# Ledger of designs, part 55: peptides against a protein of PDB entry 8OXM

Target 1, 371 residues: chain A of PDB entry 8OXM
Amino acid sequence: FKAEFRLAGGVNLPKIIDCVGSDGKERRQLVKGRDDLRQDAVMQQVFQMCNTLLQRNTETRKRKLTICTYKVVPLSQRSGVLEWCTGTVPIGEFLVNNEDGAHKRYRPNDFSAFQCQKKMMEVQKKSFEEKYEVFMDVCQNFQPVFRYFCMEKFLDPAIWFEKRLAYTRSVATSSIVGYILGLGDRHVQNILINEQSAELVHIDLGVAFEQGKILPTPETVPFRLTRDIVDGMGITGVEGVFRRCCEKTMEVMRNSQETLLTIVEVLLYDPLFDWTMNPLKALYLQQRPEDETELHPTLNADDQECKRNLSDIDQSFNKVAERVLMRLQEKLKGVEEGTVLSVGGQVNLLIQQAIDPKNLSRLFPGWKAWV

## One batch from the design tools (peptide; made by RFdiffusion4, then SolubleMPNN)

Design b1_p11_6_s1 (from b1_p11_6, 4 letters changed)
Fold by OpenDDE base, seed 3:
Structure b1_p11_6_s1 (fold): chain B 371 residues (1-371), chain A 11 residues (1-11)
Amino acid sequence: as target 1 above (371 residues)
Amino acid sequence: AETILKELLAS
């Protein structure tokens, strides 16, 4: 280890350390404190398994369909070491940075990211109709710019085309794998883009198995397929390459049903793997600026005395785990809303759900569905 | 390694 460390910034002040391996190579690592990395570690193992399935199939292998993974070493319930994703940037940092974000650079007359956030926060407690109207006004005055990512990074036209193709394949693979696993909390800071490969890296995997649907503001989309995500694909949008890569990924997942169910079953019943949504985690993920003032720390630690009978906790847990497994089995059979769909029908439904402005307008404003 | 990680997590 080098004697010096750097701060990466953010609330938990993660430390960037440089290590020299026994091979004499320098490796950069991120040390996170006050964060439970066990769920990230488990989900990375599941992604590696999905990648193995995708590499075995000739059609997905030829298309280089993979979900990007990073190394996680959990050290405790509140700490771990991550692989530092060198050469990645959060899509939110590229798009909506306050000073030099792509929206401000390419669309200086549009609403600011702050104005969009404010407008959606003002209607947060309003009807779905009012949320939809304000979301459409925001979208009209905040036009997509993510096409410029590949144009800025890849000046050679042939390289630009290949990188846009790599991006589109990465979005397709991660969207379908993420849907099958019920991955939530896909806000613009939890999706990184690699500046050399144009592939996405999904981070902070703390909302899985559709636990985003039990948040105070439920998640209404199967994956992030917002206007900027689509704009990065270029003129064809969701048609052609994206749709075909989704279908080929879904085909491999459905044909691997037994393997995926067996793996997820083992994980759901692992007593060391806490995947369930708790009220404190839900509050943290959807914290409102207005609620910061009245959280008096009157969570006296002394209400430990709700000895909920271990039996009632176990029965409630088992019912949730069973429901997750049943829903995973339905997805892998192509059962959507009680109807069995073909791979093409299922992928089409998921795309329509993900791009529907009625679904997008209902999301928590912190998810930034207009980006 | 472990001692350095414990110190980095404690600081």
Scores: peptide ipSAE 0.006, ipTM 0.455, DockQ to the pose 0.033
Fold by OpenDDE base, seed 1:
Structure b1_p11_6_s1 (fold): chain B 371 residues (1-371), chain A 11 residues (1-11)
Amino acid sequence: as target 1 above (371 residues)
Amino acid sequence: AETILKELLAS
């Protein structure tokens, strides 16, 4: 290890360290403190399994459908080491950085990211109708710009076209795998884009198995497919390449039902894997100021009061695990709202749900559904 | 290595 470290910013003050391996190669790593990386590690293992299934299928292999993974080494319940995703940027940083964000550069007369957030926060406790109206006003005055990512990074037209396709395939694979695993909507800072490959890397996987639906503001979309995410696909949007890649990914997932259920069952009943949403985690996820304001969430909840009878906790846990497995089985059968759908029908429903401005307007404003 | 990691995680 080098003696020097850099701060990566954010509430948990993750530290970027440079390590020299036994092979003499320098590797940059992110050290997280006060964060449980076990869920991230487990989700990376499940993504690796999904990638194995996708590589075995001829149609998904030909399309190079993969979910990007990174190495996670949990060191304790509150600490670990991550592979630093070198050559990646958070999509939120590219889009809505205060100084040099793409919205400010390409749309200087639109609302600022701060104005959009303020307008949506003002209606957070209002009716769904009022939220929808304000969301539509925000969307009208905050036009998507993510198409410019590939245009800035890839000046050769043939390379630009291939990278836009790589992006679209990455969004499709991540969306369907994320839906199956119940990752739900993803904060714009928790989606990285690779500046060389145009592929997405999903980080901070602390919400899985539809636990986003039990947040104080429940998620209303199956995955993040906001206007900027769609704009990055270019003029075809969700049609053509994206839809076909979603369908082929869903086909592989549905045909691998037994394998996926067995893996998730083992994980859900692992006593070392806490995937359940607790009230403190829920508050933390929806009270995170994006600004570096030192509101230390005193996660000093003394362990003392959780002496509720071990039997009642275990019975409640088992019922939640059973419900998650049942819902996973339904998804893998194409059961949506009590109806069995074809792969194309299921993928179409999920796309429509994800792009519906009524669903997007109901999301937690801190997740920036207008971006 | 391990000591530096422990110090970095404790700070």
Scores: peptide ipSAE 0.000, ipTM 0.424, DockQ to the pose 0.035
Fold by OpenDDE base, seed 2:
Structure b1_p11_6_s1 (fold): chain B 371 residues (1-371), chain A 11 residues (1-11)
Amino acid sequence: as target 1 above (371 residues)
Amino acid sequence: AETILKELLAS
């Protein structure tokens, strides 16, 4: 280890350290001191399995459909080391950075990211109708710019086209795999983009198996397919390459039902894998910026295990795990809203749900559905 | 390694 560290931004102030490996190579690592990285490590293993399934299929292999993975070493329930994704940037940092974000650079007369967030926070406790109206006003005055990512990074037109294609494939693969696994909390800081490959890296995998639906503000979209995400695909948007890559990924997932169910079943019943949403985690994920100042970590987690009868906790856990497995089986059968859909029908429904302004307007303002 | 990680997690 080098004696110097850098702080990464964010509430938990993760530390970037440089380590010399036994091979003499320097490797950058991210040390988190307040996060349980066990969930991230487990989800990375599931993503690696999904990648193995995608590589076995000729159609997904030809399209190079993969979900990007990173190394995670959990050290404790509150600490771990991540492989630092060198050459990646959060999509939120590129799009909505306060001083030099792409929205400010390309759309200086639009609402600021702060103005958009403020408007949506003001209606957070209002009706769905009021949220929808304000969301539409925000969207009208905050136009997509993510097309400029590939244009800035890839000056050669042939390279630019290939990278935009790689981006579109990465969005499609991660969207479908993420949907099957019920991955939530897909805000603009939890999605990185690789500046060399244009592929996405999904981080902070702490909301899985549709646990985002039991948040105080439920998640209403299957994955992030917001206007900027679509703008990065170029003129075809969600049509053509994106749709076909979603369909091919969904075909592989549905054809791998037994393997996926077996893996997820083992994980759901692993006592080392805490995938359940707890009230403190829910509060942390949906905190107001104003409420961040008062959570002094003076909650001594005195492990007063309230000895709620171990039997009632275990029965409640088992019933949640069973419901997760049943819902996963439904997804893998193409059962949506009680109807069996074809792969094309299921993918179409998911795309429509993900782009619906009514669904997007209902999300927690911190998710930034207008970006 | 472990000591440095403990110091980095404690700071």
Scores: peptide ipSAE 0.005, ipTM 0.448, DockQ to the pose 0.036
Fold by OpenDDE base, seed 4:
Structure b1_p11_6_s1 (fold): chain B 371 residues (1-371), chain A 11 residues (1-11)
Amino acid sequence: as target 1 above (371 residues)
Amino acid sequence: AETILKELLAS
């Protein structure tokens, strides 16, 4: 290990360390403290399995449909080592960095990211109609710019075109697999883009199995398909390559239903894998800026009093696990709202749900659905 | 390795 480390920023102050392997190669590692990396590690294994299924199918293999994975080594319930995604940037940092974000550079007369957030926070407790109106005003005055990522990074037109296709395929694959696994919407800082491949890397997989629907502000989209995400695909948007890659990914997932159900069943009943949403995690994910002052969780471990009967906890857990499995089975059968859909019909419904401004306007403002 | 990681997590 080198004696020096860098801070990666964020609340938990993760540390980037350089280590020399037994092979003499330098490797960057992210040391994350005060966070449970077990969920991330499990989800990376599930993504590797999905990638194996996608590589077995000729149509998805030819399209190079894959979810980018990273190595996770959990060291404890609150610490671990991540492979540092070298040559990646959070899409949120590229888009809405306060100093040099792409929105500010390319759209200097649009609302600032702060103004957009403020407007949406002001209506957070208001009606869905008022949220929708303000969201539409924000969207009109905050136009997408993510097309410029590929234009800045890939100056050769042939390379640019290939990388834009790689991006579009990455979004499609991660969207459909993310829907199947119930990852929901993803905060813009938890989606990294590789500056060389233009592929997405999803990090911080703390919400899975539709647990985002039980948050204080429930998720209303199957995956993140915001205006900037779509803008990165170029002029075709969600049509053509994206839609076809979603359909081919969904086809592989549906044809692999027994395998996916078996894997998820094993994971849901693994006593070492806590996937359930707890109130503290929910508060952390949807913290209000006003609440930052008082919640020093002096989680003194001494709250002995919740000796809730082990039997009632187990029965409640089993019922939640069964509901997750039933919903997963429905998704893999193409059952949406009690109707069996074709792959094309199901993918179309999911795309429409994900891009619907009414659904986007109802999301937690902290996740910046206008970006 | 583990000790260095613990020190880095404690710092």
Scores: peptide ipSAE 0.000, ipTM 0.414, DockQ to the pose 0.036

Design b1_p11_6_s2 (from b1_p11_6, 5 letters changed)
Fold by OpenDDE base, seed 1:
Structure b1_p11_6_s2 (fold): chain B 371 residues (1-371), chain A 11 residues (1-11)
Amino acid sequence: as target 1 above (371 residues)
Amino acid sequence: AEDILNELLAS
C-alpha cells in the first residue's frame, strides 16, 4: 500500500488507496468503513451468475449483454475493500455537480439541481396530486442532458454511435437483472458510468429483494429509468434497442428460473447474509443529506434490546424470505398483478411503470427522480 | 499492508 490516501467523499468517508500487487501492478482500492459490504459481495456473485446465463444464450451473447461487476472483499461486518472503478464517474456527478454539471453547462437557464430538490422536498409530505404537479413543473424547467455524455467523450461519429448502443444495452441488462433481484430505484450517486465503455456500474447494493418497498417512502418504480437515463439512449429512447435488450434479458432470466430460485433461496436462508430492512438502515437511506454534513448516524444503538424471542424473529424472517421467493417466482413466470404476461408484455409493463411521472413523483426526493 | 488497512478502517 502507498502511505497516501484520498477521500472519496460521502457520509462513511471511504478512502481511496493505491496498492502495488505482487505482480508489480498498481491498483486503486476503495476502503469502506462503517458499512456492511457482504450484501454488495453477494449481489456481485449473483450478477456474475446472471452474466454466465447471458453468455450461454446466443441472442444475449451476440448483443454482448452483461451487468458490470466489481471485486468486493468483505473484511468484517462493518468494513471491506472494494475494487475502485477506475475511469468511472457517478452519473449524478456528471449531471448535477454544483460547479460543472451537465445540466448547468447545457441548460444554464433551467432550475438548478438545488432548486429542484428544494421544490420536491417542500411537497414531500403533501398529496400525490401536489407531488405530481410540482414534479411536472420541475421536469419542465429541468430538461434532460445525458445525451451529451457520449457526445463529449466520443467525438468520432461511428464510435459515438457504438458507445450509445453499449450504454443502452447496459441500462437494459441492469434494469431487468435489477428488477428480478428487486434492487428497485437507484440513487444517482450509486450508478457509475464508465468513461471509456459507456457501460453502467451499480454500487452500494444495500437494498435488494424489493426491500425498497418497505422504506418510509416506498419505491414505486421497478428500476431507475428517469428522463436523463432515457436521454442517454438518444432519439429512440426506450424504443428499439433498449426494449429488445430488456426482452432478451428477461427471456434468459425466465428460462433460468430454477437456477435463479435455487441461488436466491440459498442466499435468503444464509444466516451470514443480512438482506432484511431494519428501521435504522431505512432511516439512514432516506435521511442521507447529499451534502458533507457530518451528521454521523450514531449507529451506536446498543445491540442490547434486540433480545426479542429468537423464535419470533426467526418466524418473522422465514415469512419474509418465503414472500421474497414467492415474488421472485412470480416475476420469473411473468406474473404481474395476478396476470401472466408474455416476455414482451411484462417488459412493456415494467418500462411503463418506470417512466410514469406519477410513479416518479412519489419517490423519495433525495433520490432525485427528475434527474 | 494489514496494519495500514486496519489503521485506515479504524480512522
Scores: peptide ipSAE 0.000, ipTM 0.404, DockQ to the pose 0.035
Fold by OpenDDE base, seed 3:
Structure b1_p11_6_s2 (fold): chain B 371 residues (1-371), chain A 11 residues (1-11)
Amino acid sequence: as target 1 above (371 residues)
Amino acid sequence: AEDILNELLAS
């Protein structure tokens, strides 16, 4: 290890360390404190398995359909080491950085990211109709710019085209696999883009198995397919390459049903794998600025005396695990809302759900559905 | 390695 470390910033002040391996190669690692990396580690293993399934199929292999993975080494329930994703940037940092974000650079007369957030926060407690109207006003005055990512990074037209194709394939693969696994909390800081490959890296995998649907503000989309995500695909948007890559990914997932169910079943019943949503985690993920003032530390640790009978906790857990497995089985059979769909029908439904401004307007304002 | 990681986590 080098004696020096760098701070990556953020609430948990993660430390970037440089390590020299026994091979004499320098490797960067991110040390996270006060964060449970066990869920990330488990989900990375599931992604590696999905990648193995995608590599076995000739059609998905030819298309290079993969989810980008990173190495995670959990050290404790509150700490771990992960691979530093060198040459990645959060899509939110590129798009909506307050000083030099792409929206400000390319659309200086649009609403600021702050104005958009403020408008959506003002209607957070309002009707779905009022949320939809304000969301449409925000969208009208905050136009997509993510096409400029590939244009800035890849000046050669042939390279630019190949990188835009790599991006579109990465969005398709991660969207479908993320949907199958019920991956939530896909806000603009939890999705990184690789500045060299144009592929996405999904981080902070702490909301899985549709646990985003039980948040105080439920998640209403199967994956992030917002206007900027679509703009990065270029003029065809969700049509052509994206749709075809989603269909081919979904075909492989559905044809691998038994394998995926067996893996998820083992993970759901692993006593070391806490995937369930708890009230403190829900509060942390959807913290309102107004709620910061009244969190009196009256969570006295002394209400340990709700000895909920171990039997009632186990029965509740088993019922949730069973529901997750049943819903996973439905997805892998193409059962949506009680109807069996073809691969093309299922992918079409998911795309329509993900781009529907009525669904997007209902999301928590911190998810930034207008980006 | 472990001691360095523990020191990095404690600081």
Scores: peptide ipSAE 0.000, ipTM 0.427, DockQ to the pose 0.033
Fold by OpenDDE base, seed 4:
Structure b1_p11_6_s2 (fold): chain B 371 residues (1-371), chain A 11 residues (1-11)
Amino acid sequence: as target 1 above (371 residues)
Amino acid sequence: AEDILNELLAS
């Protein structure tokens, strides 16, 4: 290990370390503390399985449909080593960095990212109608700019076109697999873009199996398909390449139903894999700026008192696991709202749900659905 | 490795 480290930023202050392997190669690693990387590790394994299914199918293989994965080595329940995604940037950092974000550079007369967040926070406790009106005002005064990522990084027009297609395919694959696994919406800092491949890397997979729907502000979208995400696809938006890649990914997932159910069943009942949403995790994911002052979690480990009967906990857990499996089976059958849909019908419904300003306006403002 | 990681996480 080198004696020097860099901070990657964020609340947990993850440390980027350079290490020399036994092969003499330097490798960057992200050391994450105070976080359970087991969920990330498990989800990376599930993504690798999905990638194997996608590579077996001729139509998805020809399209190079894959989810980018990274190596995770959990060391403890609160520490681990990640492969640092070298040559990636959070899409949120590119878009809404306070100093040199693309929105500020390309749209200097639009609302600042702070003004947008403030406006949406002011209506957070208001009606859905008031949230929608303010969200539409924010969207009107905060126009998408993510098209400029590929234009800045890929100066050759042929390369630019190829990379825009790679991006679009990456969004499609991750969106559909993310829907099947119930990842929901993704914070803009938890989506990295590779500056060389234009592919997305999803990190911090702490919400899975639709557990985002039981948050204090429930998720209302099947995946992140915000205006900037769409703008990165270029003029065609969600039509053409994106839609076809979603359909082909969904076709492979539905045709792999038994395999996916078996895998997820094993994971849901693995006593080492905590996928359930807990109140502390929910608070962490949806912290209000006002609540920052008092929550020093003096999690003194001494709350011995919740000797809740092991039997009642187990029965409650099993019922949640069964519901997750049933919902996964429905998704893989194309059952949406009690109706069986074709692959095209299901993908269309999911796209419409993901881009609906009414759904986006209801999301937690901290996740910046206007970006 | 673990000790170095723990020191790095404690720092």
Scores: peptide ipSAE 0.000, ipTM 0.409, DockQ to the pose 0.038
Fold by OpenDDE base, seed 2:
Structure b1_p11_6_s2 (fold): chain B 371 residues (1-371), chain A 11 residues (1-11)
Amino acid sequence: as target 1 above (371 residues)
Amino acid sequence: AEDILNELLAS
């Protein structure tokens, strides 16, 4: 390890360290404190399995459909080391950085990212109608700019076109795989973009198996397909390449039902894999910036009460795990809202749900649905 | 390694 570290931004102040491997190569690592990286490690293994399934199918292999993975070494329930995704940037840092974000550079007369967040926070406790109206006002005054990512990074027109296709394929693959696994908390800091490949890297996988739906502000979209995400695809938006890549990914997932169910079943019952939402985690994920100061966890949980409710907790856990497996089986059968859909019908429904301003306006303001 | 990581996590 080098003696110097850099702070990565964020509440947990993750530390970027340079490590010399046994091979003599320097590697950047992200040290997360106060975070259980076991969930990230497990989800990376599931993504690797999904990639194996996608590589076996000729149509997904030809399209190079993959979800980007990174190495995770969990050290404890509160610490771990991530292989830092060298040459990646959070999409939020590119788009909405306070000083030099793409929105400020390309749309200086639009609302600032702070003004948008403030407007949506003011209506957070209001009706869905009031949230929708303010969200539409924010969207009108905060226009997409993510097209400029590929234009800034790839000056050659042929390279630019190929990278925009790589981006679109990466969004499609990660959206469908993420939906199947019920991946939540897809805010703009949890999605990185590779500056060389234009592929997405999903980080912070702590909300999975639709546990985002049981948050105090439930998640209302199957994946992030916000206006900037769509703008990065270029003039075709969600049509053409994106839709076809979603359909081909969904086809492979549905045709791999038995394998996916078996893997997820093993993981749901793994005592080392805490995937359940707890009240403290829910509070942490949906905290207001003003509320950060007071949570000293004086959980003196007296060890004695935990023993009595183990049977009821275990029965509750098993019922939640069974519901997760049932819902996963429904998704893999194309069952949406009690109706069996074709791959094209299911993908269409998911796209419509993800782009619906009514669904987007209901999200937690920290998710930044206007970006 | 572990001690350095613990020191880095404690700082």
Scores: peptide ipSAE 0.000, ipTM 0.429, DockQ to the pose 0.039

